# Peptides against a protein of PDB entry 3KDP, part 33

Target 1, 230 residues: chain A of PDB entry 3KDP
Amino acid sequence: PFLIFIIANIPLPLGTVTILCIDLGTDMVPAISLAYEQAESDIMKRQPRNPKTDKLVNEQLISMAYGQIGMIQALGGFFTYFVILAENGFLPIHLLGLRVNWDDRWINDVEDSYGQQWTYEQRKIVEFTCHTPFFVTIVVVQWADLVICKTRRNSVFQQGMKNKILIFGLFEETALAAFLSYCPGMGVALRMYPLKPTWWFCAFPYSLLIFVYDEVRKLIIRRRPGGWVE

## One batch from the design tools (peptide; aimed at target 1 A175 C183 P184 K196)

Design b2_p19_2_s3 (made by RFdiffusion4, then SolubleMPNN; from b2_p19_2, 14 letters changed)
Fold by OpenDDE base, seed 5:
Structure b2_p19_2_s3 (fold): chain B 230 residues (1-230), chain A 19 residues (1-19)
Amino acid sequence: as target 1 above (230 residues)
Amino acid sequence: DFKKWQEEMLELAKKILEE
């Protein structure tokens, strides 16, 4: 995500501290929960044809899957970011290259897409308003990611949500998101301003997309064992 | 509702900048 900000030179949609909260707070418990989850019966029943090559292929496939999911998460966050800025008068095209002027405290007449001038304070409010929704979007998308990571081949509907630790991880992640979004002082401490509850729903299409993507992938794997999608 | 929210955020920002 940070690379896109450097390339596009747009206002920062997510603070570094918030990113750390995601990495340390939201990802760790789910990762542990997955480690204790019952190994998919299909993974254990596969006799390693060639233990060296099959292990390498599996590691590459896992890496690719996580990479793809991460991209969808980032896209979801950016979508929310652009929607909020557009609602405040800044269209996505106008944001390109705007960061330099946006971050300059001495420029109080930055124009939006409609010719309205924004003070530095006003701009920073809008920016910090985007931080919370971006974070929340990532959390909501991570719900789907956690659920789908439970299985490599089986549908979530077939295996069910039997892992209590996973459910706890989802709760912890949601509680953290609510705390960071609505606790007094988070605007000052983390540059995360309170979010309207309606913005939580902006991420749901992306969560659904991840879920559908993974179910389709798993379906392909089941129908074509040994295919490139494994 | 959005304007009220913006005003509240502006007030919050002013408080932050004054500290």
Scores: peptide ipSAE 0.024, ipTM 0.540, DockQ to the pose 0.046
OpenDDE base, seeds 1, 2, 3, 4: peptide ipSAE 0.020, 0.025, 0.022, 0.023; ipTM 0.542, 0.562, 0.479, 0.517; seeds 2, 4 fail the geometry check

Design b2_p19_2_s4 (made by RFdiffusion4, then SolubleMPNN; from b2_p19_2, 16 letters changed)
Fold by OpenDDE base, seed 5:
Structure b2_p19_2_s4 (fold): chain B 230 residues (1-230), chain A 19 residues (1-19)
Amino acid sequence: as target 1 above (230 residues)
Amino acid sequence: DFEEWRQKQLELAQKILAE
């Protein structure tokens, strides 16, 4: 996200607080899933696998898959960002290169895509309004990971334990997102402003995308001789 | 309603940013 901010020179899509929350909370869910998938793969390939080569290949494949999921999550976040800014009069094309004037507190007449002038304060409000929705989007997209895990061909007991951990993690993330979004004083303390309920739905297409992606991936793996079930 | 509350929060935030 920060790299795109630099390259495109757009208003900052994520705050430091939200980034920290992602790193500490959100990223734990994929890590747990990855560890479980590796363990499952190791069990399934105990007899035919070369412990040195096949394990490494499997780890690489799993790592790539979750890397791609992370990219889809980021895309979802940016989509939400652009939707919110568009709803406030700033179309995506107009945002390119706008950061310099956007961040200048002495410019109070920055025009949106429709010619409306925005004060510095107004611009910053809408910018910071995007930070929490970006995080929320990631959380909502991660709900798809729960579904992915649930559809794995594991024992009911193994799935249950994994789901319990994932549900707990997702609950914490969702609670954190709700806290940051709606707790009074968060705007003052963290510049985290309240979300419109409709903005929660921006992530849903991307959640579906992750689900479809994973199902396709699983199908490909199952069709390979000697493959494992992820 | 919620939107009215939201707007009040945003107005407050804007005021603080202006200080």
Scores: peptide ipSAE 0.321, ipTM 0.862, DockQ to the pose 0.048
OpenDDE base, seeds 1, 2, 3, 4: peptide ipSAE 0.304, 0.288, 0.142, 0.309; ipTM 0.855, 0.847, 0.735, 0.857

Design b2_p19_3 (made by RFdiffusion4)
Pose (drawn by RFdiffusion4):
Structure b2_p19_3 (pose): chain A 230 residues (1-230), chain P 19 residues (1-19)
Amino acid sequence: as target 1 above (230 residues)
Amino acid sequence: SLSIYYYVVLIISVIILLF
């Protein structure tokens, strides 16, 4: 988001104070939760790891959290900023520029895609209304994430969901977001504004894409263990 | 309708956070 905020001079979809709500808020518990994960094989049947090679974090991993599942999480994140604004007037393209004027606190008279003229706090209340649900499609997509960052070889149907804590992390992560958006206060404290029902289910095809993609990866590997995918 | 929805969601979320 902060990257395109420079590219397409677009209204900032995800705000800073909004980001310290991911890893400090929703994300904390779900992550702590993996540490409670049983194995995937007789680990005490493999030679010991090797401090020089096979590191904790590596090429093949960053190529995943950043290069892959990472992007698909954003395509879902933007897609609803694109919806929050068009369902409110600003059909996408009439956005490719606004910022310069948009962020102006004096230009209270700005054309949308129909003619309607918005003040400052009038449209910002929508910009923050844009954060509030980017901050969700992010939590929504982290469901499909917290469930495939669960295993690294086994299908979720081979390993199942016996992690009676990780599941808590879900119910928490999600509900925490709702509370962070409906309590009389989060708006005037965090630029968090209540959402309309239709609004939550945005990232859904995307969460389910992230989900399906990861499952198919593991399968390939298990079918071709020395092959390219692994 | 939206005000009802807001309070329902708030209540549900608080309940979930308490358990």

Design b2_p19_3_s1 (made by RFdiffusion4, then SolubleMPNN; from b2_p19_3, 15 letters changed)
Fold by OpenDDE base, seed 4:
Structure b2_p19_3_s1 (fold): chain B 230 residues (1-230), chain A 19 residues (1-19)
Amino acid sequence: as target 1 above (230 residues)
Amino acid sequence: DFEEWQKKVLEEALEILSK
């Protein structure tokens, strides 16, 4: 998120504290869950045939998987970010290059896509309104990502969800998201304003699409072992 | 009411930002 913020010069979609909460509170438990997922994973059940070469390959595959998850999470978060800003009159194309004027306290006439002028205070309220939904969206996307990453080849329906660590991770992420969203004082302390319950569903279509795509991918892999889709 | 609570939080934030 921060890299896209710099490259596109858009208003900051997620605060530094919230980013830290993602890194430490949201990503850690899932990573541990994946590391300990031996019994249910089709990947972990395979002993390395060649300890030297297979270890390196596995490390690369794991790193690529985490990279893909992070990218999908960012896409989900930015989807929510753009939806919120669009609802407030800022279309995605208009946000490009807007950061300089957006963050300037002395400019009180920043125009949205419809010609409405926004004061500094109004802009900051809108910016901070994005933080909580962005975070929650990442959590919601992680639900899907964690489930689909549980296996490389098998369907979720075939594998099941017996991993207690995964379930605990999902619960912890959800609890953290709820805490940050609804605990009194978070709006002032962390600039994470209360989230309307409807925003929890903002990423659901995206998560569903990812889930369906992954299930189809896995189905193809099962039908055509060694295909390009792996 | 959630909307009233949210409004209050936003008003408090606005007050802080206005200083």
Scores: peptide ipSAE 0.170, ipTM 0.789, DockQ to the pose 0.047
OpenDDE base, seeds 1, 2, 3, 5: peptide ipSAE 0.117, 0.116, 0.129, 0.111; ipTM 0.752, 0.764, 0.765, 0.747

Design b2_p19_3_s2 (made by RFdiffusion4, then SolubleMPNN; from b2_p19_3, 15 letters changed)
Fold by OpenDDE base, seed 1:
Structure b2_p19_3_s2 (fold): chain B 230 residues (1-230), chain A 19 residues (1-19)
Amino acid sequence: as target 1 above (230 residues)
Amino acid sequence: DFKEWIEKVLKEAQEILAS
């Protein structure tokens, strides 16, 4: 998110504090869950890990946990970000390069895509309104991503939800998302304004898309071992 | 009730930011 913020010069989609909440609240526990997940034969190339004896995390699992998940989550977050801003009159194309004027408190006539003028305060409200949904979107997408990462070739339905740590992580991140979304003072403290319950569902189509994509990918891998999609 | 609560909280948040 931060890189896109710099490159595209768009309004900040996700605050630093929110990023920290993601890292600490949503990434750590899932990462642990993946590290101690029972080995898939093609991922681990060995017998299932024993958490008491195996301290090394497979590079492939690390790549999936920290690389792929993060990228997919960011994409989901940006989707929600653009949807919210578009709903408030700022189309994605209009946001490109807008940051300089957006962040200038002395400019109170920034126009949206429809010619409506926005004061600095109004813009910041909209910006901060994006933070919570962005975070929630990451959580929702992560539900799918974490399950996906349990296997490389097998369907998620074959692997199941047997990892208690993963299950705990999913509940924890969901609880954290709910806390940050609805606890009084979070808007001021973390710049995460309360979220309309409907926004929890904004990421669901995207999450489903990822899930379907991965299932198709895995199906291809199973049918064509050693393919480029592996 | 929950919808009304959320709307209230959102309004309060906006007011706080505007202050």
Scores: peptide ipSAE 0.019, ipTM 0.464, DockQ to the pose 0.060
OpenDDE base, seeds 2, 3, 4, 5: peptide ipSAE 0.014, 0.018, 0.016, 0.022; ipTM 0.449, 0.468, 0.485, 0.425; seeds 2, 5 fail the geometry check

Design b2_p19_3_s3 (made by RFdiffusion4, then SolubleMPNN; from b2_p19_3, 16 letters changed)
Fold by OpenDDE base, seed 2:
Structure b2_p19_3_s3 (fold): chain B 230 residues (1-230), chain A 19 residues (1-19)
Amino acid sequence: as target 1 above (230 residues)
Amino acid sequence: DFEKWQKEQLELALKILEE
């Protein structure tokens, strides 16, 4: 998110402190969940043909899959960001290169895509209004990530929700999102303004997309063992 | 009620940013 902010010169979609909250709060929980996840019986039964090459290939494939999921997650956040800005009159194309004028306190006549002028204060309200739903979107997408982390090959429907750590992670992330979204003073402390509960649903299509993607991936792995999708 | 509360929080935040 921060790299795209610099490259595209768009208004800041997510604050640095909020990014740290994601890294420490949402990214670590999946990692912990994975560490305590019981290895699938089929993985443990397979002796590596070549321990060095097979381990490396598996690590690369897993890294690639999680990298792809991470990209989809980021896209979900940016989608929510662009939707909010578009609803406030700023279309995505108009945001390109707007940062310099956006962040200038002395420019009070920044025009939106429809010719409406925005004061600095109005712009900052809209910007900070984007931070919270961006974070919430990441959390809602992380729900899908946590669920899919349980198995590499089996469907979530087949394994069920037996991992207590996974359930705890889902609860913790949700509680954190609710706290940051609705606790008084978060607008000042983290530049996260209160979020309408309806905005939680904006992330659901992306969570569903990740879930469907992973289920399809797992289905392919089950049908074609030893494929590159593994 | 939520919209009113949200507006109050935004106004408070703006006031702090102006200081």
Scores: peptide ipSAE 0.178, ipTM 0.780, DockQ to the pose 0.049
OpenDDE base, seeds 1, 3, 4, 5: peptide ipSAE 0.166, 0.133, 0.134, 0.161; ipTM 0.768, 0.752, 0.758, 0.770

Design b2_p19_3_s4 (made by RFdiffusion4, then SolubleMPNN; from b2_p19_3, 17 letters changed)
Fold by OpenDDE base, seed 1:
Structure b2_p19_3_s4 (fold): chain B 230 residues (1-230), chain A 19 residues (1-19)
Amino acid sequence: as target 1 above (230 residues)
Amino acid sequence: DFEKWREEQLKKALEVLEK
């Protein structure tokens, strides 16, 4: 997400602290889930046929799956970012290269896609409005990803502890999102503007699209085992 | 009430940015 911000020179979609919360929260949940899956696999008496290669392959497959999930989550966050800015008059194409003028407090006539002029303060309102929904969108997309992962891996359904830890992690992230969204002073401390309740649903259409895409992917894999879509 | 509260939080945040 931060790389896209630098490359595209768009207004900052995430606060620095929000990024840290994503890195510590969103990345920690998969890491913990992986650690517990390994621990449960070690408890399972079934030794892999080849302990070195089978364990390595499984770790690589899990790492790849979590990497893909993380990319989808980032895309969901950016989707929400672009939706909010578009609803406020800034179409995605207009945002490209706008950062320099956007962040300049002395420029009070930045035009949106419709020719409306925005003061520095008005722009910062919209920017801060994006930070919190981005994080919330990541959490909401993680809920969808949980359902997707549950349907992909029958093993996750059987491993009750992993599911409990994942659900607990999602609960903690949701609680953190609510805290960051509604705790007084978060706008000052973290540049996270209080979240409108309606923005919790902004990611739902995207989550549905991800779900449909994943079901189609699974269908293709089932019909063509060994295809490139694995 | 919630929107007014949000606006207040924003004003406080902007005051910090102006310093």
Scores: peptide ipSAE 0.242, ipTM 0.821, DockQ to the pose 0.049
OpenDDE base, seeds 2, 3, 4, 5: peptide ipSAE 0.173, 0.198, 0.205, 0.226; ipTM 0.774, 0.793, 0.806, 0.811

Design b2_p19_4 (made by RFdiffusion4)
Pose (drawn by RFdiffusion4):
Structure b2_p19_4 (pose): chain A 230 residues (1-230), chain P 19 residues (1-19)
Amino acid sequence: as target 1 above (230 residues)
Amino acid sequence: SSYTYIFLVISVIILLFVF
């Protein structure tokens, strides 16, 4: 988001104070939760790892959290900023520029895509209304994430969901977000504004995409263990 | 306005059960 904020001079979809709600808020518990994960094989049947090669974090991993499942999380994140604004007037393209004027605290008279003129706090209350649910489609996608960052070889149907804590992380992570958006206060404290029902289910096809994509990866590997995918 | 408070109540209930 902060990247395109520079590219398409677009109204900032995801705000800073909004970001220290992901890893400090929703994300903490779900992550702590993997540490409770049983194995995927007789680990004490493999030679010991090798401090020089096969590191903790590596090419093949960053190529995944950043190059892959990372992007699909954003295409879902933007897609609802694009919805929050059009369902409220600003049909996408009439956005490719606004910021310069949009962020102006004096230009209280800015055309949308119909003619309606918006003040400052009038449209910002929508910009923050834009954060508030980018901050969700992010938590919504992290369901499909927290469930495939669970295993690295086994289908979720081979390993199942016996992690009676990781599931808690879910119920928490999600509900925490709702509370962070409906309590009389989070608005005037965090730029968090209540959401309309239709609003939550945005990232859903995307969460389910992240989900399906990862499952198919693992399968390939287990069918071709020396092959390219692995 | 009713949907706001319903969602708030639901979230509080879920969090109480989680903790």

Design b2_p19_4_s1 (made by RFdiffusion4, then SolubleMPNN; from b2_p19_4, 16 letters changed)
Fold by OpenDDE base, seed 5:
Order: C-alpha cells, then sequence, then structure tokens
Structure b2_p19_4_s1 (fold): chain B 230 residues (1-230), chain A 19 residues (1-19)
C-alpha cells in the first residue's frame, strides 16, 4: 500500500497506526495457532530437507506469500479504498497525482471528479474513513490466508477445522477489528473512523479467491508432485 | 510473554508519537 501511495501519488490508503494494529493485534494469535495444527497425513513419508542444499525459504514460498497471496490481499484493500473514494466523488483516475494537493493544508478548494470543492478537513475525514475499511478488508482476507496455511498439500476439507486455537484466533482477530472500527474515540485516538457494516462484505470475493486459488494450487501439487507450484 | 510485552510497549510508544 505504501509503495502505491508513493508511485501513484494517491491519498494515503492505509495509515501507519492501522498497519501496526494488523501486525501486532490481529495477526499474532492466528500465527501462534498454527503451531497447534495437526500434521498432514503424509508428513512422515516425506524425505527430510537437506540443510545444505534446500533453502527453508525458497523462491516458490516467496512467490506464494508476496507475489500471489499478498497481491490479492492488497487488491482487496485497494478495491475498498477506491469504492469509498468514488462514493465521495473521487474517481480512481482523478486520484492519480492528487496527493500533493490533498495533503496541503493551505489548499481548501481541491476539486473532486464532479467539480465539488473539498476543504483540507473534509479531505482528511474521507481519507481516514478509508483506513478502517481497508484494515477490515485485510482482516477478512486474513481469514482465508490463515485457513490455507493449515496445510501445504492436503485440501482444507481433508484436514478439517479441528484446531480450536485457530478457531479462537479467527474470533479474536474479528473481535479486535470490530472493536477498533466501532469503539467510541477510535476516530480521535487512532484516526479510525467507523465504517458501514456493508464494507465488511467488500473483501469476501477476494477472500474466496484466495481460498479457491490455494485449493487449486494444492490440487495441482497432489497430481503433479515436484512441479513449479510446490 | 516478555517479547510480546516489549513489542506492545514499543507499539504504544509509537502510537503516542503519531498522535
Amino acid sequence: as target 1 above (230 residues)
Amino acid sequence: EEEVKEVLEKALEVLELVR
């Protein structure tokens, strides 16, 4: 998100405080929960990794984490961001290069796509209104990410949802997201303004996409062991 | 637990700086 903010010169889509809430708040318990996951049925049938030749973090893992899943997550967040700004009169094409004027407190006549002028204060309100839905979008997508991380090769349907700690993690991150989104004073304290409940659903297509994508990937791995998708 | 506490304390400090 921050790289796109710089390259495209768009208004800030996700605040630093919100990023910290993700990294330290919503992701910790889910990540720990994976330590309690049951081993896959074939784990003891696999050859041990050679520490001298086999990298713990390989190119396939980097591609999966950052190049594929991470990109889908980012797209989900940006989709929500662009929809909110469009509903407030700022079409995506109009946002390109707008950051300089957007962040200037002395410019109080920034025009939207329809010729309406926006004060600095009004612009900051709509910007911060985007941060919370972007955050919530990430949390919703993280549900799918956590679930797909249960296994490397087996389908989630084969593995099941028996890990109670993981289930607790899903509820915890969701409860925290709701708390940060709707608790009075969060707009002042964290610049996280409340969002319409409908915004929670904006991430669902992307969450589903991640899930389907990973299940297809795992299916390919099971059918073609040692392939490029492993 | 200590590491989590340290990270939380640091996060709180950063939050105070950004206010």
Scores: peptide ipSAE 0.006, ipTM 0.263, DockQ to the pose 0.029
OpenDDE base, seeds 1, 2, 3, 4: peptide ipSAE 0.000, 0.000, 0.000, 0.000; ipTM 0.224, 0.241, 0.259, 0.228; seed 4 fails the geometry check

Design b2_p19_4_s2 (made by RFdiffusion4, then SolubleMPNN; from b2_p19_4, 15 letters changed)
Fold by OpenDDE base, seed 1:
Structure b2_p19_4_s2 (fold): chain B 230 residues (1-230), chain A 19 residues (1-19)
Amino acid sequence: as target 1 above (230 residues)
Amino acid sequence: DEWREEQLRRAKEILELVR
């Protein structure tokens, strides 16, 4: 997200503090939860035929798949960002290169895509309005990510949600997101404008997309062991 | 309406940090 911000010179979609909250809060608890996740039975039984080559290839394929999931997750956040800005009159194309003028407090006549002028204060309200839903989108999409990390080959429907630690991680992550979004004073501390509850649903299509992607991937792995998608 | 007013109050608080 931060790299796209710099490259595209768009208004900051996710604040530095929110990034830190993701890194230290949203990612750590899930990581701990996954450390205690009961290994998939087929993973435990799968010994590499060639310990030197097969293990390395498998690790590379797994890292690639998780990289793709991470890209989908980031796209979900940016989608929410662009939707909010578009609803406020800033179309995606208009945002390109706008950062310099957007962040300049002395420019109070920045025009949106429809010719409406925005003061610095108005722009910052809209910017900070994007931070919270971006963060929440990441959390919602991470629900799917955590669940799919539970298995390599088996469907989530086959293995089920038996790990209490993982379930606790999902609740904790959601509670943290709600706290950061709605607790008084958090907006001042974190530069996150409170989120309208309806925006939580904006991330659901992307969460579903990750589930579908992973289930299809696992289906391919089961049908074609040793394929490129493993 | 009450929720909206609270959001506006919070927005003003945030704006004070960026001035």
Scores: peptide ipSAE 0.062, ipTM 0.689, DockQ to the pose 0.046
OpenDDE base, seeds 2, 3, 4, 5: peptide ipSAE 0.020, 0.018, 0.024, 0.035; ipTM 0.578, 0.472, 0.603, 0.632

Design b2_p19_4_s3 (made by RFdiffusion4, then SolubleMPNN; from b2_p19_4, 16 letters changed)
Fold by OpenDDE base, seed 1:
Structure b2_p19_4_s3 (fold): chain B 230 residues (1-230), chain A 19 residues (1-19)
Amino acid sequence: as target 1 above (230 residues)
Amino acid sequence: EEEVKEMLELAKKVLELVR
């Protein structure tokens, strides 16, 4: 998100505070919950990793985690961001290069895509209004990410949802997201303004996409063991 | 704004390191 903010010179899609809320709040409990996941049924059929030849973090894992899943997550966040800004009069094309004027407190006549002038304060309210839905979008796509991380090869349908701690983690991160989004004073304290409940649904297609993508990936791995997708 | 500026500078440095 931050790289696109710099490259495209768009208004800040996700604030530092919201990033911290993701990393420290919504990611922590789910990540811990994975330690309590049941072993895959085929784990004892796998050869142990050779610590001399097999890297724990390989290029394939980096490509999958950051290059594929992370990119889908980012796309979901940006989709939500663009939807909200468009609903407020700023079409995506108009946002390109707008950051300099957007962040200038002395410019109080920044025009939206419809010729409406926006004061600095109004622009910052809209910017901060985007942070919460972007954050919520990340949480919603993390549901899928957490679920897909349960297994390396087996389908989630084969593994099941028996990990009560993981289920608790999903509820906790969702409850935390709702709390941060709707608790009075969060707009002042964390610059997290309340979002319309409908904006939660902006993330669902991307969450589903992550889930389907990983299930297809796992299906390919099961059908073609030792392939480049593993 | 200052935090964004710092983050921007950091990101620029990271981008320079990756280049």
Scores: peptide ipSAE 0.005, ipTM 0.339, DockQ to the pose 0.020
OpenDDE base, seeds 2, 3, 4, 5: peptide ipSAE 0.000, 0.005, 0.000, 0.000; ipTM 0.297, 0.328, 0.203, 0.349

Design b2_p19_4_s4 (made by RFdiffusion4, then SolubleMPNN; from b2_p19_4, 16 letters changed)
Fold by OpenDDE base, seed 1:
Structure b2_p19_4_s4 (fold): chain B 230 residues (1-230), chain A 19 residues (1-19)
Amino acid sequence: as target 1 above (230 residues)
Amino acid sequence: EKWREEVLELAKKVLELVR
């Protein structure tokens, strides 16, 4: 998200505070919960990693994390971002290069796609209104990410949902996301303005997409071990 | 209400530390 913000010079889609809330709040407990996950049923049938030849983080893992899953997450967030701005009169094409004028507090006549002028305060309200649903989108997608991280090869349906700490983590991150989104004063404290409950559902297709994609990937790995998909 | 105020104060303190 931040790279697109810089390259396209669009209004900030996800604030620093919201990023910190993800890293320190919603992602911490789920990440710790993975330490309590049961071993895959086939783990003892796998050869041990060769420390001399096998990297812990290889090109395949980087491609999976950043090139595939990360891109789907970003698309989900940006979809919500562009829809909110479009509903407020700013079409995606109009946002390109707008950042400089958008962030200038002395310019109070920034025009939207329909010729309506926006004050600095009004623009910042809309911007901060985008941060919350972007954050929520990431949390909803993280549900899928956490679930797919339970196993490397086995289907989630084979592994099951027996990790109670992981289940607790899913509830905790969701509760925290709801708290940060709807608690009075969060707009002032964290610049996270409340969102319509319907915006939670906008992320669900992307979460499902990640889940289905990973299940298909794992299915391919099980059928064709040693492929480029592993 | 008291709980919300305490959490808001905590959030403000965290923000002040990060600034």
Scores: peptide ipSAE 0.000, ipTM 0.258, DockQ to the pose 0.056
OpenDDE base, seeds 2, 3, 4, 5: peptide ipSAE 0.000, 0.000, 0.000, 0.000; ipTM 0.212, 0.187, 0.199, 0.214; seeds 3, 4 fail the geometry check

Design b2_p19_5 (made by RFdiffusion4)
Pose (drawn by RFdiffusion4):
Structure b2_p19_5 (pose): chain A 230 residues (1-230), chain P 19 residues (1-19)
Amino acid sequence: as target 1 above (230 residues)
Amino acid sequence: SLTIYQYVVLIVSIIILLF
């Protein structure tokens, strides 16, 4: 978001104070939760790891959290900023520029895609209404994430969901977001504004894409263990 | 209807967060 905020001089989809709600808020518990994960094989049957090679974090990993499942999480994140604004007037393209004027506190008279003229706090209360659900489609996608960052070889149907804590992290993560959006206050404190029902289910095809993509990876590997995918 | 929805969601979320 902050990257395109520079590219397409677009209204900032995801705000800063909004970000310290992911890893400090919703994300904390779900992540702590993996540490409670049983194995995937006789680990005490493999030679010991090797401090020089096979590191904790590596090429093959960053190529995943950043290069892959990371992007699919954003395509879903933007897609609803694109919906929050068009369902409220600003059909996408009439956005490719606004910021310069948009962020102006004096230009209270700005054309949307119909003619309607918005003040400042009038349209910002939509910009923050844009954060509030980017901050969701992010938590919504992290369901499909917290469930495939669960195993690294086994299908979720081979390993199952016996992690009676990780599941809690879900119910928490999600509900925490709702509370962070409906309590009389989060708006005037965090730029968090209540959402309309249709609004939550945005990232859903995307959460389910992240999900399906990861499952198919693991399968390939288990069919071709020396092959390219692994 | 939207105000009701907002309070329902708020109550539900608080209940989930208490358990």

